# Peptides against a protein of PDB entry 7UQJ, part 12

Target 1, 160 residues: chain A of PDB entry 7UQJ
Amino acid sequence: PELYQNFNITPPRGVLFHGPPGTGKTLMARALAASCSSDERKITFFMRKGADILSKWVGEAERQLRLLFEEAKKHQPSIIFFDEIDGLAPVRSSKQEQIHASIVSTLLALMDGMDNRGQVIVIGATNRPDAVDPALRRPGRFDREFYFPLPDVKARFKIL

## One batch from the design tools (peptide; made by RFdiffusion4, then SolubleMPNN)

Design b1_p8_7_s1 (from b1_p8_7, 4 letters changed)
Fold by OpenDDE base, seed 1:
Structure b1_p8_7_s1 (fold): chain B 160 residues (1-160), chain C 160 residues (1-160), chain D 160 residues (1-160), chain A 8 residues (1-8)
Amino acid sequence: as target 1 above (160 residues)
Amino acid sequence: as target 1 above (160 residues)
Amino acid sequence: as target 1 above (160 residues)
Amino acid sequence: RQLLERVF
């Protein structure tokens, strides 16, 4: 927040974390939420998994997305974290199920409808940025991307 | 075991680990199994993922649950760990698929049929305790709940 | 590479990492890729998750596997890492879905078609080696297996 | 390292 105010830049509506699995994308999203939470400013952290929204909410995924964004707006300042967002918003193919197309359409509309004055940040994590619908990666949606490299061998030997 | 004998409390049939993802629920369940394993007393650890039982065993999930509980009973002392148990036992809705309803019914029956004299502990891990069927959270089933808080910022920067 | 040349042994086409979840299989596969990468010899690391290939690519999983192996061959030296490979290649049952049977058949054909002179290593990680189709565990496929034991309790308490 | 030495 403070950094975006100081640079007169509109805070991104969406940030895409991408990189190999276990590079700390989910951990970083949660560390970001925790580090921005103080006693004076509690950030509400909403986590969803892309594959779970499709599999657990067959026929209601669109409504669950709408409710999630409404709840995040109600509990500002907030972070919506989509883990494995490529499972929620696969690249549109001629063989794409209508259900996936409607969910992606709903997510696009929710990202576009986000008030820029709101204190809601959306983080999408993926192991495959090219499997995310390019429409989500446009300005005003997931317009910032952060690559999570594989930690160097020396850093990993300290975790084993 | 020793703590439950000393307090004259019936050992819980089921323990629900809940809290945000990556708070160490799965790690704790495995650390618990490992710490309770000695050379004199090996604990058998069975791990299943709720979403995997639904997706990998379409039309056999009920039988796979029965076999899992029978195998755990055969290999006492044992721990059955269900990761993402909300994927296996979603809250009953009017739109709930019959397949999910039958799996939940089977799991309820298996929890109720567990002999309290047996050395089988069931651990369910979830990121959404409210997405687990309330019938599983009743006494004699998952009657103990442990919240896994987000580690403090300072603790997480040591893992990165 | 140098060790296999010195011992006149054919380098394994596939290595199966097995053991309880979070024993470091995925971490080891990535540490292996990183430690074998030098400035003079960059190893390309391809990661896929077995359940993702089934769920995200309904009706295209076979083509995605072929493309993955072609891309790995193009970017030699390379590692193909399949996380949760038991989700991709379940043990054949009389009730197995035709979709899973065709994907397993395609993976078997790709492993058999791998040129032994190529610098492509396939690593499969599983929590359930007995849930992997035995045909994948034959010589010339995943013919080497490495067990990942649970780290001792004392080692895990340092990560919490 | 021992795993690397056995695999590579």
Scores: peptide ipSAE 0.000, ipTM 0.216, DockQ to the pose 0.031; fails the geometry check
Fold by OpenDDE base, seed 3:
Structure b1_p8_7_s1 (fold): chain B 160 residues (1-160), chain C 160 residues (1-160), chain D 160 residues (1-160), chain A 8 residues (1-8)
Amino acid sequence: as target 1 above (160 residues)
Amino acid sequence: as target 1 above (160 residues)
Amino acid sequence: as target 1 above (160 residues)
Amino acid sequence: RQLLERVF
């Protein structure tokens, strides 16, 4: 509730931050988490990189995603931030390894299983929204999108 | 002109920052961009990671480089920062995929096509200057090089 | 001696920071380096990313590791921080490329060759301690381990 | 520190 009010969005299961590389998506996610966290109300911030999950967690990525969502639920109010989510959940192609399809299907199931009444926000950041599986961009998943224009250096340092 | 004066260098098309990992190359590029950006004169800062371009933009990297340079030209004065440029433009080898050769050739052409009178600086950061294609280090491209020594922790925090 | 006292640990050759991604392992390593560095005593901080070494230093990673340890020894007191060390030294598997085995063996030899009386600390950070080769976790190598719980956003910004 | 820690 209040966590979602601080984002000025109708309570989504997920928010997609998209824009060119270096536009401050990761910084904004951290800044939002900081602005939503007070002395009275601590927000737990989980950060994962998509490519790191895929490369590091070979054969265990699905389990680690489940554990991440369970941990986020235990530490409510919480934010799960997937940096570079296009590396984790690329558009399903016939050339995609079966491994990628399994990770995407797990993430879909976890987002579908998330109660929107929980104080958990999932933020995905990508440089290419069209490279993210369209199934993740449906209502009840990453159903809100924010475009990050190229910030001037000054605007970027104002986020800091 | 003024942008190049702020760098205390003769106007290059490109500047290569090189030094061991974690020596503050990326931070310096941002700090320089911030020092060159005033309330009166906003500088647009474009950031790309070399490995991310190569991995994420398979078959589209050349087009994205063209768009990046066009966008930087539209948003003058601007800085294009290629973090980890050795991942984007490694030394041409007989074992390099034809894809890498195409990306390097595109970047060469874009730097050659850049009017030195434009208020666009290209900064490449690398941990290995010798891993960058020598063609990129020629006059009119990355023709200025700055070595980043291992800063002591204190010196590193003074750059911040 | 004093460098190790500042860590409140018995002088190890190596310290493993482990915990979920984004728990401040890299931040803590930098903060510790800064707390140990005074105006009177500068500490040299070397940072490498495991995946970057493996991907960027193909065929040269072993040489670069040797140079890194030699440089750290020359710049004592020093800290070598391997971020994402599981990317550099994954658990030896029959499916691991011979290249990974060579890098791991080189790192083992360098840690074994390190005099514990030297003012050099090696810090490895990983999201998965069990994905790090057990040989690296033996006495005289990464023989101290610190778990990083998920910090709240506020705790993370207190490290800043 | 904050910048390093936000950037890295």
Scores: peptide ipSAE 0.000, ipTM 0.209, DockQ to the pose 0.047
Fold by OpenDDE base, seed 2:
Structure b1_p8_7_s1 (fold): chain B 160 residues (1-160), chain C 160 residues (1-160), chain D 160 residues (1-160), chain A 8 residues (1-8)
Amino acid sequence: as target 1 above (160 residues)
Amino acid sequence: as target 1 above (160 residues)
Amino acid sequence: as target 1 above (160 residues)
Amino acid sequence: RQLLERVF
């Protein structure tokens, strides 16, 4: 935040974490939230799974997204982390169009509707960035992408 | 791969990782992919969750499986890792028969249709090997099973 | 177990692990199962995800819960771990009432129907304890709650 | 390594 304000650069509204699952995307998003939280400035961390929003709230997913963004705006500075965002905003395919199109359009509108003065960062994690609707990867949305490589065997044998 | 070629043994097409979740099945499958990837021979790692294939692609799951195997064949040497494979190929139960039967039959056909010359390894991870269709555990499919025990308390306190 | 028997205290039937995801709830539930398993007394660990029970068994979730509790009773001492239990037993909301109400009522009845002499412990993990039906948090059900804080950034950089 | 030798 401060670095972007000092350079008069509009902070990215959205960051896409992509890479193989178990590469620490979720852990990194949480580490970022914890690292950016000082005693003076607690960052509120909201986490949602794309599949959970769709499955738990069939017909209410749009409303749940709106409520999430409203709550994040109310509790700013905040991070909204979408785990498995390809579950929420898959690429528009001809057969899945009706249900997914409305959720994707809602998420697009919510990301576009974030005033540049808001301290709400959206992090999307996916193992398949190609499965995320390209409309979400446009400037002003998920405009920064971070690849999470598989840790080296040496790093894995330390975790196991 | 090389060891099986040198002994004229057909490499196992499928490996079933089973054991309690959080025992490192997914991490191990990834560690294997990374360990077998040299600078000269990068192994392409494909990961899918069984439940995600069913829920994201209702009516297209078969096609997505075919595309996955085609892509894995194109990018060989490759590992296809199915996390929670019991979600994709549950034991045939009388009420779930129609949708699951076609997906299971497709997966069976894809595993059987892998030419012995292909460098595509399929790893299925499940916490419930008894919930996986027994047809998948036959020779030439998931013919090797690896049990992932819970790490000792001492190993866990090192990970926590 | 032994500590509760020695003090004539009825052991809690249910424990709710809550806190941000990736805080080790699932890992802890497993550590507990492994720690309580001696060579003489192996604890059987059953794990289910709330969302998986709902999505895999639409219209059979109640029966699957009954079977799970019966199997846990047969294999006692046992731990039933529900990961993402808010997916199985969400707070009663007016629109989701019919399907979720029956599953929640079944889970309530199963937790209440556990004889005090049974060595079946139920652990529910959630990132949102407020999203779990308050009826599950009553005495004799999930009567103990454990908060899993995010590990400090220093602890995370050791895990990464 | 043993798992690798068994799988590959």
Scores: peptide ipSAE 0.000, ipTM 0.215, DockQ to the pose 0.033; fails the geometry check

Design b1_p8_7_s1 (from b1_p8_7, 4 letters changed)
Fold by OpenDDE base, seed 5:
Structure b1_p8_7_s1 (fold): chain B 160 residues (1-160), chain C 160 residues (1-160), chain D 160 residues (1-160), chain A 8 residues (1-8)
Amino acid sequence: as target 1 above (160 residues)
Amino acid sequence: as target 1 above (160 residues)
Amino acid sequence: as target 1 above (160 residues)
Amino acid sequence: RQLLERVF
């Protein structure tokens, strides 16, 4: 957030962390939230898991997403972290289409409805970027992607 | 440890991991200790948080540091990891001088008192290397520094 | 693996990593796999997500689990990491009993069928240890549990 | 880590 304010660049609405599982995506999102939180500017970190939004809130997932974004806006500057966002917004698979489509459309609308002046950043983490609905990966949504390679720990140990 | 034994290089007494929060310093220290543990040589890993040493052990922090180094020496080969070492050894700020000065002087003495033949490595992690007392960053103490950049994922990909 | 061979202690068949989301469970499991991989002994790291086994392999989840354990045995020493194991083996909830019961029973049988001489370790990660079937948490299965606390974000905020 | 050591 602060970096974007200094550059007069509209902060991206969304950032996609992708890469093999256990590459530290979730850790990085938490670390980012903690790092961008200064004593003067506490960033509120909201964390949701994509699969939990579907499983816990059957029929209320859209409402819970709206409440999450409203709460994030109310507590700005804020980060909404969706862990395993591929569980929330799978590519339109033929078998479970309509309910997933409604949740994805709600998330799209919420990301599109973020005022450019709002200090709310959405971070999605996935092991499968190709399993995330391409509509989420368009400009103004998750328009920045960050790959988290496997720590080839051999490469890490060769460097240390 | 093993790498230094193979090269007849005196293992550094201390290694400073520095870089923005959540760059994986703590993770790397954990990975290092686990990787340097072979079947033949189990490395004992001690982890302490700088702020916890101050907050939990008001008036006993020096004693706890001594006990930690004694235990690490007893269980050699060993790694002592200080997470957030800037919380333990802040640059002499005028307001909290004497107690911090005693703890820092104790840590300096413990690092200086490590026999070069002792297989004890001290790893400090900080987000603020400039907030660490410069006396800790001198030769024979934390004399090796490793920067953990924010994974600008582009830089991560250039290394893999 | 190696530690247990030296102590004549039967390696635990399974280790449960539990704690709040983004506490580094997945990252630790990867760091472990990489740390126990030496140049002489490459540990093969298998990773599966609990929800993916259910969703992708409806009716073949048992077969995929068997194949995973066979492949892990073939590539020993190996680690099988189940991310979000609570998604694979939920506590027997009355509503979805039979299919989940079959998958859990298959996982139990595979963990029970691990030869004490096999260098295969199973790591499960969950945010909800109480949502994991208690049968998996018994001796000879996930008989070791490791809590990953939330990084005390208050301590993070005082440092930034 | 004692656990990592105990696991591996």
Scores: peptide ipSAE 0.000, ipTM 0.205, DockQ to the pose 0.133; fails the geometry check

Design b1_p8_7_s2 (from b1_p8_7, 3 letters changed)
Fold by OpenDDE base, seed 3:
Structure b1_p8_7_s2 (fold): chain B 160 residues (1-160), chain C 160 residues (1-160), chain D 160 residues (1-160), chain A 8 residues (1-8)
Amino acid sequence: as target 1 above (160 residues)
Amino acid sequence: as target 1 above (160 residues)
Amino acid sequence: as target 1 above (160 residues)
Amino acid sequence: RQPLERVF
């Protein structure tokens, strides 16, 4: 939060980590959380898998998202990490169920409702950035994107 | 900065991340920056690609490096991350153009000119440590090196 | 430390990073250390390789472990990162030498002897979690485990 | 209440 305040930059409410599977997106988010946790200022790290929120909380996913954001706000500074966020926030145009659309709408509203002074960072990780609703990738939401490239195959063949 | 001060170790002015492509060097630098950014003490993260500084700022690359270091000093604590630093700082013995030699000289001077009390960390990432000028790898510059190994192919075949 | 205190959770004395080689375990530990180092509260990062402690300090490995933990306690908050911890702490049932068993016993005792209020985190990284003594993976030691998956081969073939 | 995976 304060870095962006020092620059009068509205702190990005969200950061999208995208890249092929196993490129360390989940790993990075955990590292970020732990690293931002100094002994004086512990950043509370909330990890959720997109698919787990859908599968474990069918019919309660919206409530669980609200509770998660409330808990993150209560324990600020905090990081909310959504692993496999494409499981939570599929593209609205996907013929996939009304349930996904409502969860995306809830996540949009929660990200939009975050106070600009709130010390909450939302990190979404996906293997498929094109499967994430473009509305989540707009300014004021996941407005920073970090690509995680695969190890170059050519570099690997030079080690064999 | 203070970690190294506590040990009376001159804080490394630079850290070289080297290893095969896609081993997470760029990712790590970003994670380090974000993680060192507590809410109270935000570390300003400056990311530049070596090739981009050369290609976008042909004839201004030296000035852009100076401005970058000035900006980093102004916004300390800060991390300057040079992705693909081998694009910026090729080996001086490479028959490649006078332009590369001047940029390397400028980067050397900027790293040497950093006050030892300055809260600026320079991280260089390369897939080819041998393509980086050895002068940049000397004490007082990129004097810490971190190797990023590839995932062992054998470990991958055991999962399949 | 304080995050666990805020939640009345006994801070895990240790975290085990496990996964295939080159999945960024070592990288993550370093990122965690650097990131937890705010300007006000620097976390002292101690890195040791398991194999290096065995090979460089044959006959002194136990003393070096004690000194490392004392130094970490002196410079708290601190992270002790054991890279390739399977080199230090092999499974006791492995017919491998009495030397490994004594080092494992020493590491167990040092982890058990850490004050619950101590701001020391021990991170062990291994490519082979099954090669790490199960006694180290018990509550009060490396009681958190983070799996580092390989990049999905299928995702890689979709990019080719 | 899924325990906060506190990477702390």
Scores: peptide ipSAE 0.000, ipTM 0.218, DockQ to the pose 0.131; fails the geometry check
Fold by OpenDDE base, seed 4:
Structure b1_p8_7_s2 (fold): chain B 160 residues (1-160), chain C 160 residues (1-160), chain D 160 residues (1-160), chain A 8 residues (1-8)
Amino acid sequence: as target 1 above (160 residues)
Amino acid sequence: as target 1 above (160 residues)
Amino acid sequence: as target 1 above (160 residues)
Amino acid sequence: RQPLERVF
């Protein structure tokens, strides 16, 4: 929240970190959380793995998502980081597709229900932005996308 | 390159980055790669995901590992980063266990075959160090382990 | 430590992590510290915020910097991380400029006085490399610069 | 005195 406040950037409801595996998406989310908290203003960082939302919360995933967003709202300013958010995308199994569709729909509704004035930022990280439901990538949801390139061999050499 | 030179530390053949998800292991490996090349001395960074070693290289995984190590050796100085190296651990399927055992054994042999004078560093990242075969964690392999703590909510506040 | 030794790179006295806010500079510094410490060889990590050096050490900032470098030298191998090192840059207030100039000059002298054989690495992180005194960026000081691109800017450089 | 963070 504060990184965006510091920049007078209207906090996106959602930021999609996308890029090849190991491009630092998860670390960036954590580093954003770390860099956005000050001694005066601590950012609460919630991390969930997309696959864990599906697997650990079988039958209550939607409720747990709601609780997560409520908890994040209660502990503002906060960041909700979904690692491997493409793991919420329907896996090519029909029964899982229905479960995933419900979870994704709940996430959509929760993101839509976030007041733009809320100091809750949602970060989704994926290696496969095309596997993320396009509905999640619409304005008012993950409406900002940050490509984490592989530090191209060239970009590495300038850092080095 | 320089951080490690400073310390007169005998380069490990392998470094295990372990810690909870999103602790920055992959980014660290990349940023180590990106901090270790200079304009004069470019480090070649090879990244493989543990699950990709298993899935994309069905039937040739061992050969691809050998080729990876040869290529890394050819392009010295180099880093081989295995993201989710615990993904090379036997999945609880007997047929996959045999495949995984062969791949792990090949990786062990490749790490053992690395001349300590070689400018090839292997970094393994895992969320589950206990799921990494103990044989990989022996001296001369992943003999250094780096715990990437979750920046505990408290540790974040000390970081800030 | 070892990743850098492998590369026969003359250890920088200072490494400048630069890039937009939230690019993981601080987290990288910490994780470099974590990744450079082994069970056998623990790296002592010293963190100071540039603004804290100015504000908390008013009238003794130079002494505290000296003590920091002495303590880092005593606890070798060590990393001194200056977060927001641009916070040591003169804020456009004339009275602060003199104070900042003295602190920066002390930091310069401390970096110059570090034996290249010393196992002390100085990492400066900034969002504003152009706000870092060019004297700090000279050879033998922060002579290596690591751009931490915004994930987006990293994306752009692949597009470019 | 900011505590020495020993990054273990």
Scores: peptide ipSAE 0.000, ipTM 0.206, DockQ to the pose 0.063
Fold by OpenDDE base, seed 2:
Structure b1_p8_7_s2 (fold): chain B 160 residues (1-160), chain C 160 residues (1-160), chain D 160 residues (1-160), chain A 8 residues (1-8)
Amino acid sequence: as target 1 above (160 residues)
Amino acid sequence: as target 1 above (160 residues)
Amino acid sequence: as target 1 above (160 residues)
Amino acid sequence: RQPLERVF
């Protein structure tokens, strides 16, 4: 928020952090929140897991998303971090279609409904950006993407 | 570098990453370098440990710092990451004063000598920001600080 | 714990995280603990530094290790994370032999004494797996090793 | 692939 305000730029409504597991996406989001927090201006950091919202709130996921965005708006400047956003917002063409379609539609509407003056940044983290609905990656949503590369191992993680 | 160029802002010459051990400061610096590297524009990442520069190069630490900054300038855009910077640039009031004072003075001069057009970002990481010379935390040096919190395994992210 | 239960595999008694400094070993261990913690099943995460156990508890290090394993067993499912385990369990041939030999022997006995049904995972992190006593890397101890590489920045890490 | 260069 302040970062973008200090730069006189319209904050991206959403940022997608993508890359393999353990590449520090969640850590980055938290570090950004902490870094943008000064003694004078604390950023409120909201963390949710995509799969947890879907599993815990199957009938209320839309309402919980609305409440989350309202709370984030109330506590500006704020960051909403969706870990495993591919679990919350799978591609509409995936056979989990109907329930996910409504959640994705709600998230799209919430991201679109954020005025450019809103000091709410949404960060989505995923290991699979291609599993995230392309509609979320359009301008005014998760329009910025950050790749978290594997730390260069040739190490055969034979995690068999 | 391009970050701040795209925002028409003078890049901070230095960023201080501080927080408890194992909060991912080094990982973050590397992830930033990797993310800022495209196929078209590779960021060169230089990593040094503060204590290693001091211990290995007690008589040449100043020269090694100059060479590091020259090399970083030659390979722009670049990131210089000082891990354990409290080991390289301890508070001047610490009784190891004379050798450390010259190293700190050299680092200050190198950070001050970076023109605002330089595509060199300096990242210092420490577990103890209070152990870093306050002169390094002044505007035009490590003027931005990022706190890396412990990932609260206990759900009390009271980010107060 | 649940991870391995869900896969019907005997959990490794110990996992060695090795790789260069700042590759996210400690972060990964914490992230694993956090990810395996649900609302229904909280994993207790115990963190110790190898050098700190040796330095703080020179006369009681064995007792402190026993107490740590007892506490971990009492709070199952649990993770014991030894950061800098090369500081706790140096190679037996290192001239610091007698004090370290007793600590290593105690750690070996504690790892061997964990029944395969125990929901205690031991994670050791080191920058130098070759500095860890080979006896700790045998089956039934730190029998799984995960290399944490330097992040592949296609940035020419001329780490000379 | 846009770098993390836009959040800072």
Scores: peptide ipSAE 0.000, ipTM 0.240, DockQ to the pose 0.267; fails the geometry check

Design b1_p8_7_s2 (from b1_p8_7, 3 letters changed)
Fold by OpenDDE base, seed 5:
Structure b1_p8_7_s2 (fold): chain B 160 residues (1-160), chain C 160 residues (1-160), chain D 160 residues (1-160), chain A 8 residues (1-8)
Amino acid sequence: as target 1 above (160 residues)
Amino acid sequence: as target 1 above (160 residues)
Amino acid sequence: as target 1 above (160 residues)
Amino acid sequence: RQPLERVF
């Protein structure tokens, strides 16, 4: 909220952090949460991994997503961070594809159901932006993307 | 190398980065690799996930670890980064426990076999330091530990 | 603090992060702040942009710097992060040069006035290290420099 | 269960 208020930017509904593994996507999400929290305005930070969402039975995974979004709305301003959101992508196996498609459909519906006035930001982190369902990247969902490149090796930090 | 040289510190054989998820463990490892590389001294950075090591057949996982350490030695100065090294911890299932025990045994042998003069640093990242085999935390292995705490909420990021 | 304590290093008074835009300077500063905070030891992180310091009336910019350093001392251990500190560099216009010179002079005095025992770290980030006043780069000020290069292609991160 | 971190 305050980060976006200070930038005169309408907070995106969803932000996709993409880039190679270990480029600081999760850290940036936490740093943003911390930066937006003040003694007067506490932000609630919710974190989930894509794989942890999928490890649950389909109906329980959907229920857990719904509960997550309800709890985020109840504790707004809030950030929902999905780490490894490419883990929600349809795996090339037919039975897993149906399970993944159901969970992705639930996430899409939850993101679409977020009122524009809600102080809830959803951040997805992925190492494989092309593996993220294009439906998640549409306007009103993960509509802003931030590339996290590898810190290049040629950084001689000359500690003088 | 240079980071430790500049600090007059003997490079540890192994460094354990531990702390909650998204505290910058992987980013710090990459930043350290970057910081130690110059135009004259390129550090080779090797990254593996604990889960990706385990997803291979036992004999192939061991072979891949051996090849990784051989390639790291060939391309020294080098950093081997194991993300989610707690993923190598024995899963509570007996058959997986034997597989994990074999892979952990191979990693222990490879870390012990590293010559003290080798310009190879091994970094393990975990969210669960207590799930990391105590044998990996012994002197000459992951003998240095760095805690990556959550960015605490009470860090008043007063963006005045 | 803990990062420096764990390295047996006296925390530098000032650290300059320099390198092309988007190389993770701000991210690293936040990561360091996060990594140095524990449940027992909370670090206070203060962030300012060079341009935002300059946009204030000269006397108010100086007052804001003084208040920032006083608040950082009061809430130690603390990190003061100046993003785009090259924005404090004298712009080639005479009237702005005098204003910039006054603000830089105030920052120099504040950095010199920090007790060596103070648990206050000052981090400056710039895309143009040569545009940073050499007086800021002297011992006891930004006396340690870290280069953040562009991710150059030739760091063959062989992700095997 | 990854703890729901209430960043208060």
Scores: peptide ipSAE 0.000, ipTM 0.359, DockQ to the pose 0.063; fails the geometry check

